Peptides against a protein of PDB entry 5Z08. Designs and how they scored, part 334

Target 1, 168 residues: chain A of PDB entry 5Z08
Amino acid sequence: RQKDEWAKKTSSLMKQLDWFIGEHLGAMLAAEELGGPVVGELMEIDPDDLSAGFNAHGKLKKATSQPDLDRRQRRIDDIWGPQDEQGQAHKRKRGADEALAASAEMRDLIEQLMNKLVEAGGDNSATYVEIPRESAAARFLVRSKVAMFHPNDARRLRLVDFGRDLDD
Target 2, 222 residues: chain B of PDB entry 5Z08
Amino acid sequence: GLPRLIDAIEEASKIPAKRRQTPIKPTIEKLTTHLYTHGASPDSLLRLADLLTLRNHLDQASLAAITRNLYPSSTVSDEVVLRFIGALGHGQLKPTLALQALFLRWLVMVYHLLENPGVLGQVYGVLFDLLDTAAIRPQLCHLLALVTRRKHVRPFRIQAILTLSRQTGGDPNLTGLLRVFKNYYPEIIVGDATKGRASAFKHPDPQWRQHLDEIQQRRSEA

## One batch from the design tools (peptide; made by RFdiffusion4, then SolubleMPNN)

Design b2_p30_2_s3 (from b2_p30_2, 14 letters changed)
Fold by OpenDDE base, seed 5:
Structure b2_p30_2_s3 (fold): chain B 168 residues (1-168), chain C 222 residues (1-222), chain A 30 residues (1-30)
Amino acid sequence: as target 1 above (168 residues)
Amino acid sequence: as target 2 above (222 residues)
Amino acid sequence: SLVDSLFSPEEQLRLLIEQIEQAIRKAQKL
């Protein structure tokens, strides 16, 4: 009975987390990956603002033709084509797609980290997840103080176990 | 008296309806008539709370009839409140969601008679975690609107309401609860997430309230 | 947004993850 109540609570909190990632965090993470501001510096990034791209200083570019966009940003601009109605629709769709991709990456990373923490049964050495790259998602988790890199390997990430401090 | 009626119903509740020697309906009607006329004492309320919340062989119509006539003649104890709170949510041993909605409505209507209103604040988390249950959400939001204090208005709960409001297409009860939260944190923006009108959380049954007041007045004269 | 005004995204994520971990641990002890 109590176990079922905690399972339900966990499920409810996971739904809240999923929504927070999808509706708020995903666009900010996508902005950071695109060379925009670090997550939290700009609290409300409209997905439409993601379409304008960011300058080398992380500021929103006004729609001026600046040539030296990084290859990833060029691929973004190439898909977003000229400022016709179709181009604006493609820009909005792509901003949404990048936010969705960033959200999916964060969800997957958190899920892996949670699973490893549960499976390790208290063995901290077994709680590490291997990450393919230092992503905006991974950096955000570390800045949030919810995850830590392995001291000798920045490709290994683990969740902070908040529950151990309550049993001591 | 009321205790003897409860005794008869408790014994009948242990037996499947098909195996009862006598129909229980006449005894339920006597009970509900007595409750409507005199209300229930604290001791009787506890016994009735057990009959309503514990799994037994009473039919849903009888349980609903008792709940609709559950007028306290005095105060409502913490123990009675906790029985109803413990009956909320999903589970094979829990009452139906329809009956749970009646319990929440009852708690709203008797909130001013609680011996310790703080008891609901102690179980605030349990109540809040049930907001995803659509069948009880209207009454649950109303109860939470009464119970909410500054200590309960936490960031994660604000976010949870906003999330659930978006997922539900702007349930007016969630918008109403968020407006209550805004009283403690004025920086809460209610508008963009909730296209719907906020519920005003009006008393659910003015006639029931009036009848309760009449029963409570008789106590003050005795 | 309200969430943005009250808490940083980092703080919000931390609070959610902390609560999830606590709920999981309590479920495992039962």
Scores: peptide ipSAE 0.458, ipTM 0.461, DockQ to the pose 0.232; fails the geometry check
Fold by OpenDDE base, seed 3:
Structure b2_p30_2_s3 (fold): chain B 168 residues (1-168), chain C 222 residues (1-222), chain A 30 residues (1-30)
Amino acid sequence: as target 1 above (168 residues)
Amino acid sequence: as target 2 above (222 residues)
Amino acid sequence: SLVDSLFSPEEQLRLLIEQIEQAIRKAQKL
């Protein structure tokens, strides 16, 4: 009975997490990824705002590696590239697609991190997920203090185990 | 470099302003400019924490200016955290409540850089017992919202915050903290005390955050 | 949502993740 209650609670919380990622976080992550404000600086980013552009002050200084810059620039160019005739609707669609992509990336990353934490059975060395790049999603998890990079390898990310009794 | 600036300020802090041979303000301005540009190393942070928390002859404006520019270039040690926590509360030897509020705000803003966030959980009781201090309550509630875990949400603390909420006429920050508690214990009936607007624990200074991120990034590249 | 008005996205995510981890652990121990 208690196990079933915790399982139900887990499922409910997972649904809440999925909703939070999809309805709120995805657009903000997409904005950050596209050179907009850091998540939490601008609340209630509409996917449509992703199509409107970010001012010069929204530009996070590009500390990311050149490859990430190129991909970001490509995405920016794809979103902000010459206004060919395919009007405001195509821009809105692209903004929505970027928000969906960011949501999917975050969901996948959290799922991988959770799975590794569960599978590791308490072995911290086995809890690392290899990330292809420092994404807005990865940065957000670290800023949220839910994930940590490997001390010697920024391509390896692990979930923080909050249930480890802080040794007194 | 930063260590030499700190040395000069430490020496000046031992002497009353009227007895100093040279004005300290230019050195404070150099320090704050350096901190703004480069941040503070862990060693420098500890020294600055001592300057900020220990009784000395530095003026409040200088202390506030240092605190507002206290950008870590790396991590924040437990020792640095404990200096600021030890400086909280009422006492003749403690910093002003205005400065304590700045320290708490700083801890909120650098929480993601703590070497061991668990250190704040260990001193949770000390922090919680200061909630009656109105001058620091907003920042204290925010910090507690970050630090609170299920183990901290005890019946006596639930009752204490409910009582304090009633006594304060429903302080939005206390309502916000109660909401955090409710996340761990959904059965907490935040009764009529929550008819008030709960404060959103948003980042206190987005510009400061952005600048901190820039400083942190430069170090990862070096 | 009321929750969105109370917490930063980072705080909200952390709270959710902590609760999930707790729920998973409790489910595993039972």
Scores: peptide ipSAE 0.457, ipTM 0.483, DockQ to the pose 0.249; fails the geometry check
Fold by OpenDDE base, seed 2:
Structure b2_p30_2_s3 (fold): chain B 168 residues (1-168), chain C 222 residues (1-222), chain A 30 residues (1-30)
Amino acid sequence: as target 1 above (168 residues)
Amino acid sequence: as target 2 above (222 residues)
Amino acid sequence: SLVDSLFSPEEQLRLLIEQIEQAIRKAQKL
């Protein structure tokens, strides 16, 4: 009975996490990946705002002023295409697609990290996940103090075990 | 370099302002400019923490200026953290409450750079017992919101926050901290004391955060 | 949500993950 209650609690919290990632965090992570503000500097990013791109200082570009676009911004412009009505619709769709992609990356990374923590049975050496790149998702987990890089290998990330400090 | 600037300020700090042969302000300005540009190493942070927390003859404006520019170039050691925690509260040998509020704000802003975030959890009781001090309460609640874990959420602390919230007329920072507690224990009845708008524990200074991130990135690339 | 306005995204994520880990561990010990 108590085991079932904790299982239900886990499921409820996972749903809340999925919602938080999808509805709030995904757009912010996408903005950071696109050279926008670091997650948390701009708390509400509309996917439509992602279409305008960001300057070198992480500020939203105004649609009318094409300042000299840095290399990341060129990639954004190449991604977003021409400014006609069809281009704006494509830009909005692409902003939404980037937010969805960032959300999926974060979900997958958290799932892998949690699975490794559970499988390791208390062996910290077995808790590392290999990451293909330093993503906005990985950086965010580290800033959140939820994950840590391996001291000798930045491609290895582990989840912080919050439960060890409670049993000692 | 930074060590020489700290040496000069340490020597000047031993002498009352009226008895100094040279004004310290130009040296403080050089220090703050250096800190803004390069940040402080762990060793420099410790020395600066001593200057900020120990009783000396430096003026409050200079101490505040150093604190506002106290960018770590890397991690923040437990020893540095404990210097600032030891400086909190009432006493003739302690810094002013205004300066203590700046220290707490700094700890919030550099929390992600602590070598051992658990050190603040170890001194949780010391921090919690200072909640009655109105001048530092906003920053203290924010720091406690970051530090609080399930092990810290005890019945006596829940009751203490509820009592203090009633006594303060529903301080929004206390309501914010109580919401953190409620996340660990949903059964916490935040009664009529929650009619107040809870404070959002947002980053105190986004510009300071951005500049800190720039300093941190330069070191990881070097 | 009101919770979303009270915490930074980093704080909110940490809180959720901490609670999930605790719930998983408690479920495993039972």
Scores: peptide ipSAE 0.455, ipTM 0.492, DockQ to the pose 0.242; fails the geometry check
Fold by OpenDDE base, seed 4:
Structure b2_p30_2_s3 (fold): chain B 168 residues (1-168), chain C 222 residues (1-222), chain A 30 residues (1-30)
Amino acid sequence: as target 1 above (168 residues)
Amino acid sequence: as target 2 above (222 residues)
Amino acid sequence: SLVDSLFSPEEQLRLLIEQIEQAIRKAQKL
């Protein structure tokens, strides 16, 4: 009975996580990957300021003509910019696709991290997942303090074991 | 460089303002400008934490200015954290409550840079027991919201925060913290105290966050 | 949700992950 309750609780929480990733986090991660603001900063940015675009450092640049910044900025503007008529459907679709991709990456990464944590049986060395890149997802997990990079290898990420602190 | 500026301020901090041969304000301005531009290394952070937390002859405006520009260029050590935690509360040797609020705000803003976030969990009781101090309560609740884990949500603390919430007429920050507790223990009945708007623990300074991220990014590229 | 407005995305994720890990561990100990 108690095991079933915890299994149900786990399932419920996983659904909440999936919802959170899909409905909120994915778009923000996509924006970060595209050179937009760090996740969570955007919520405090005036939507009108979003239209001004982000520099290579995620700062709102004034409209100066650098073309490569324009492409990322256009992608961010496409995800978060005001809906003007014709180009917006493609922009929305592209933004949605990037958000979906970011969501999928985050879900997959969390799943791998959780699986490794469960499989490791307390061996911290076995808890590391190899990541192909330092993604917005990986960075977000680290900023969230749910994951840590290997001190000597930024390609290795592990989930923080919150459960060890309960048994002591 | 930053170490020399800190040296000058440390020496000046030993001397009452009226007895200083040179005004310290220009050096403080240079320090804050440097901190704003480059951030502080772990070693510099420790020295600055001592300047901020130990009783000295620096004026409150200078201490506040340093705290507002205390951008870590790297991580924040346990020792630095403990200096700020040790500076909290009432006492003649403690910093002003206004400065303590700035320290708590700083800890919130740099929480993601702590070498060991668990250090705050270890001092959770110390932080929690300060919730009755109205002047620091907003930032303290925010920090506790970040730090709180299931192990911290004890019946006595639940009761304490409920009692304090009633006594304060439903302080929105306490209500926010109770919501954090409720996430770990859904059975917590946040009674009439929930009639108040829970404070959203938003980042206290988005511009500061952005600037911190820029400083941190420059280090990763170097 | 009202909870979503109270916490940063980082905090929300941390809370969820922590709860999931706790639930998994508790399920494994039973």
Scores: peptide ipSAE 0.460, ipTM 0.478, DockQ to the pose 0.243; fails the geometry check

Design b2_p30_2_s4 (from b2_p30_2, 16 letters changed)
Fold by OpenDDE base, seed 1:
Structure b2_p30_2_s4 (fold): chain B 168 residues (1-168), chain C 222 residues (1-222), chain A 30 residues (1-30)
Amino acid sequence: as target 1 above (168 residues)
Amino acid sequence: as target 2 above (222 residues)
Amino acid sequence: SLVDSLFSPEEKLRLLIEEISENIAKAKKL
């Protein structure tokens, strides 16, 4: 009975995690990868807003050109802004695609990290996942204190074992 | 030879100083003398990187002495680089920030000997996220100045440097790094908070460079 | 939810992973 309750709770939490990644975190991660704010500086990013691009300050470009923006700031905004040539629909689609890609990357990374932790059976050396690049997802996990880099290899990431504190 | 000296130090590193039968200092001096004279092969560099970055019973003075004499006789592998990068930051298993600063300085001084300079670009964010750590910031900014490419210059990183520059009262190393960013995007407005002296990121040790060049030349003649 | 507005994304992720990890650990001890 208790095992089944914990299994059900785990399943529920996994669904919540998946939802959180898909509905919130993916867009924020995509924004960071696209040169927007670091995750957490802007808590709500609509995938549609990703198409608007970000200014040098990591702020969403408002459609209203502030008339008083120095020509230099306009150039920064032009460089980091969506290129005018792609129709609004293509820009929105790209933003959505980037959010989906970021969500998928985060899901995959978390899954790998969790699987390695479970498979390692307490062997810390076996808990590391090799990451091909430092992604927004990897950085976010580290900032969240959920993952740690190998002490001698920045391409190796492991999940923090929160379960160990229960054995002490 | 160098491998035997490393073997002796590796074994000594496993034992607390109070329990060692023989003083380690003479062996460290022999090692540093050998490194100064001949440099370290790629294999020896990896072993030494492990000794420097892994938690062991070596004292800080010994670790610093090895790091100051860590002349590559050849190239520096990605694996060696990643050992030093992985040793950066805060944590109980991490080397001291003072030693980390020496590692970053070393990476700056051997940057031209990296087998793949792109490896540092792959871990750019790891390095960049450590800029708030004041103790390593000077060397970190210098390394980032070497590593930075157009792909790394992103709006969020520009903003992060600007914010950190304000918070630090305009650290000249951050201003120097922002100048590097501006080389890729000239339109970057360095706000009033960054109106200050920028670091020129000069070579940290010209004598060390000269001695490294001498060691490297001997290998090309062999 | 109002509760979700109280946590940063980092905190929210951490809490979820901590709870998942705890439940997995508890399930293994049985």
Scores: peptide ipSAE 0.432, ipTM 0.410, DockQ to the pose 0.201
Fold by OpenDDE base, seed 3:
Structure b2_p30_2_s4 (fold): chain B 168 residues (1-168), chain C 222 residues (1-222), chain A 30 residues (1-30)
Amino acid sequence: as target 1 above (168 residues)
Amino acid sequence: as target 2 above (222 residues)
Amino acid sequence: SLVDSLFSPEEKLRLLIEEISENIAKAKKL
């Protein structure tokens, strides 16, 4: 009975998480991925600082003067630039598609991270998920302090084990 | 180094300001500068927590300055947390309520660095019982919002916060905490007293967070 | 949601993941 209650609650929370990702977080992650503001309180960071990306520790890299500003700015301009009504509709659709993609990426990443943590059975070395890139999703998880990069490999991400604190 | 600065301040803290041979302010400034630049190790944090929470002859401005610069370079131990929790409330031996508010704010800001966040859940009752203390209520509600889990949301606490909300004319921080409770129990009737504006529990100091992150990063690179 | 107005997105995600993790851990211990 109690196990069933915890399972039901877990299911409910997972639905809430899915809703949160899909309805709120996806669009913000997409904006960040496209060179827009960082999700949350980091929105006050200059977009130019955001262009530097995040380091292996999930921190904003200091804006190194690298010219890749132009491609991100073009993407921002392509997404947010003044376009005619048709261009705005295409931008809205593209924005929606990017938000869906970001939501899917976040869901998949969380699922992989959770699965690896469960499968590892307490072996921290087995908890790492290989990520193809430092996505907005990965960075957000690190900023949220729910995930950590491998100290020596920014392509390896693990979920923080919040369950360990219950054994004491 | 930081340990020597702490030693000097510990020794000075035993002596009334009028009886000190040398002003302590320059040493406090050196300490705060060091903390701002390098942060505090777990051992240094414990010593500083004792200086901040135990009755001594340090002035309130110095204590506040140390607290504002109390950047952990690493994790925060349960022992450090418990020093600050033990310093909360009313009593002649306890720090001022203004300083307690700074401690609670600090705990909010370093919550993600706690070695065991569950320690705060263990002392949840102690924290919750302090909600009537207006001077610390804003930061206390924020901390409780982070700490609250379903196990803490009990009928008596729901009733207590509803009663206190009515008594305070709908303190936005209490309304915020009630909304956190409602996440666990949607059936909680947030009565008319809670129709008011709830406080958003945003990070209390984004600049402090950024600087903390910089300090934490330097440790991971060392 | 009401919660979304109280917490940053990062805090909200953390709280959800923490709570999920706690429930999973509790469910495993039972």
Scores: peptide ipSAE 0.441, ipTM 0.535, DockQ to the pose 0.223
Fold by OpenDDE base, seed 5:
Structure b2_p30_2_s4 (fold): chain B 168 residues (1-168), chain C 222 residues (1-222), chain A 30 residues (1-30)
Amino acid sequence: as target 1 above (168 residues)
Amino acid sequence: as target 2 above (222 residues)
Amino acid sequence: SLVDSLFSPEEKLRLLIEEISENIAKAKKL
């Protein structure tokens, strides 16, 4: 009975986590990957605002006509296509796609981290997930204090064991 | 009465100082005098919390003066507490760190008057994550020392305090907070960086306490 | 909730993962 209650609660919390990642975090992670603000510096990034690109300071560029679009902004603009109506639709779609991709990456990374922690059976050396790159997702998990890099290898990430009793 | 003074200040707070028809300072002085003499009701506390925490055109000296005289005549609601907690940290819309330190000091001094002390435990993580902010750390550690329960003492928080203590050269407030953690988990090893003097978290203002007690006693006799 | 509006994304994620981990640990002890 109690085990079932904890399993149900865990399932409910996982759904809340999935919702949080999909509805809020994905767009912010996508913004960070695109050279936008670090996650949490700008609350409630509209996926539509991702299309405007970010300046070198991570601030949303207002659509001011200034010609010296930084090469990164040009790549974002090139990625987002011409500013015609078709280009704006393609821009919005691509912003949504980047947010979805970032959400999927975060979900997958959390799942891998949780699975490795469970599989390791208390062996901290076996809890590391190999990451292909230091992504916005990985950095966010570390800033959130839910994950830690291996001290000698930034390609290895582990979940913090919150369930470990201090008396064990 | 107090509600009319708050009304006048609320209206003035919407207008830049240079565009006000009348100086607000005399009204602030009347408010602070009233608060010092009678305290603030729960309803008045909420309105004052909004004035203190929301971005408006009130000057910092006026906000600080209100905060220093913010004596509750009764209890402090969860909503009032959460207004002050929501005002903490960095941001263009948030109060200055100096004012945030006064809010944290106020929460320490009125902690025994909270309708639900557990509300601070619910936002423990928000408070804990602000420990890196040096300007508010002394008052924040004091508040956390009051709020901390066994459920809040987690391995990652222990490690975070130890790390921050090393980075700060052994801030005595962090050492004091770690001592509170050690009360729940005696096995916590206070490393060399934490061998420094721990803060005792004494009451920040005994005169303010005494005056608060006088205001609270008058309510019990009425 | 009013409490939820106070949390950063980092804090919100941490709270969720912490609570999940605690429930998993409790479920394993039974």
Scores: peptide ipSAE 0.433, ipTM 0.560, DockQ to the pose 0.571
Fold by OpenDDE base, seed 4:
Structure b2_p30_2_s4 (fold): chain B 168 residues (1-168), chain C 222 residues (1-222), chain A 30 residues (1-30)
Amino acid sequence: as target 1 above (168 residues)
Amino acid sequence: as target 2 above (222 residues)
Amino acid sequence: SLVDSLFSPEEKLRLLIEEISENIAKAKKL
């Protein structure tokens, strides 16, 4: 009975987490990945503002035409094609797609981290997930104090074991 | 370096301002500038926590200035946390309530850097029992909002918040804390006293956060 | 939710993950 209650509560929390990632965090992570503000600096990132791009200082770029911006910025500019209705629709769609991708990455990363922690059976060395890149998702987890990088390898991330402190 | 500045301030703190041969303000300014630029190591944090929390001859403006610039370059130890918690409340040997509010604000802002966030959960009762102290209540509620877990949401604490909320005319910080409690126990009836606007426990200082993040990033690159 | 406005995204995520982790740990001890 208690186990079932904990399982139900866990399921409910997982749904809340999923909702939080999908409805709020994904867009902010996408913004960060696109060179926007760090998650939490802009509490109200309108997905439409994701379509307005960020300068090197994390501020919304005004549409000035300067050509030589780096590959990441070209992807931003390709997101930011001409201000025609079709361009705006493509921009909104791409912003939405980036938010979805960021959400999926975060979900997957959390799942992997949680699974590794469970599987490790208390062996901290076995709790590390290899990450292909230092993503906004990974950084966010670290900033959230949910995860930690391996001291010697930034490609290895582990979940903080919040369960250990229950016996104290 | 920072240790030498702390040494000088520690020595000066033992002497009444009127008996100091040299003004301490320039040294405090150097300290705060250093802290702003580089942050404080765990060891330096402990020493600074002692300077801030122990009764000494430093003026309130200096203590406040140090606290406002108390950027950890690394983690915050349990010992540092406990120094600040121990400094809370009423007492002749305790810091001023204004300074205590700054300490609580600091703890909120560095909560993510605690080596063991659970330490605050262990002292939850101590923190909770201070909610009647109006001068520190806003920051205390914010800290408690961060620290509160299901295990802390006890019937007696629910009742205590409800009672205090009524007594305070619905302090928005108490309402905010009660909403946090309600997240763990949705059945908590937030009575009429909580119809007011709950305080949003937003980060107290976004600029301070940003600067902290910059200091923390430099450490990860070193 | 109004609670979501009370916390930074980082804090919100931490709270969720912490609570999930605690529940998982409790469920394992039963």
Scores: peptide ipSAE 0.437, ipTM 0.535, DockQ to the pose 0.240; fails the geometry check

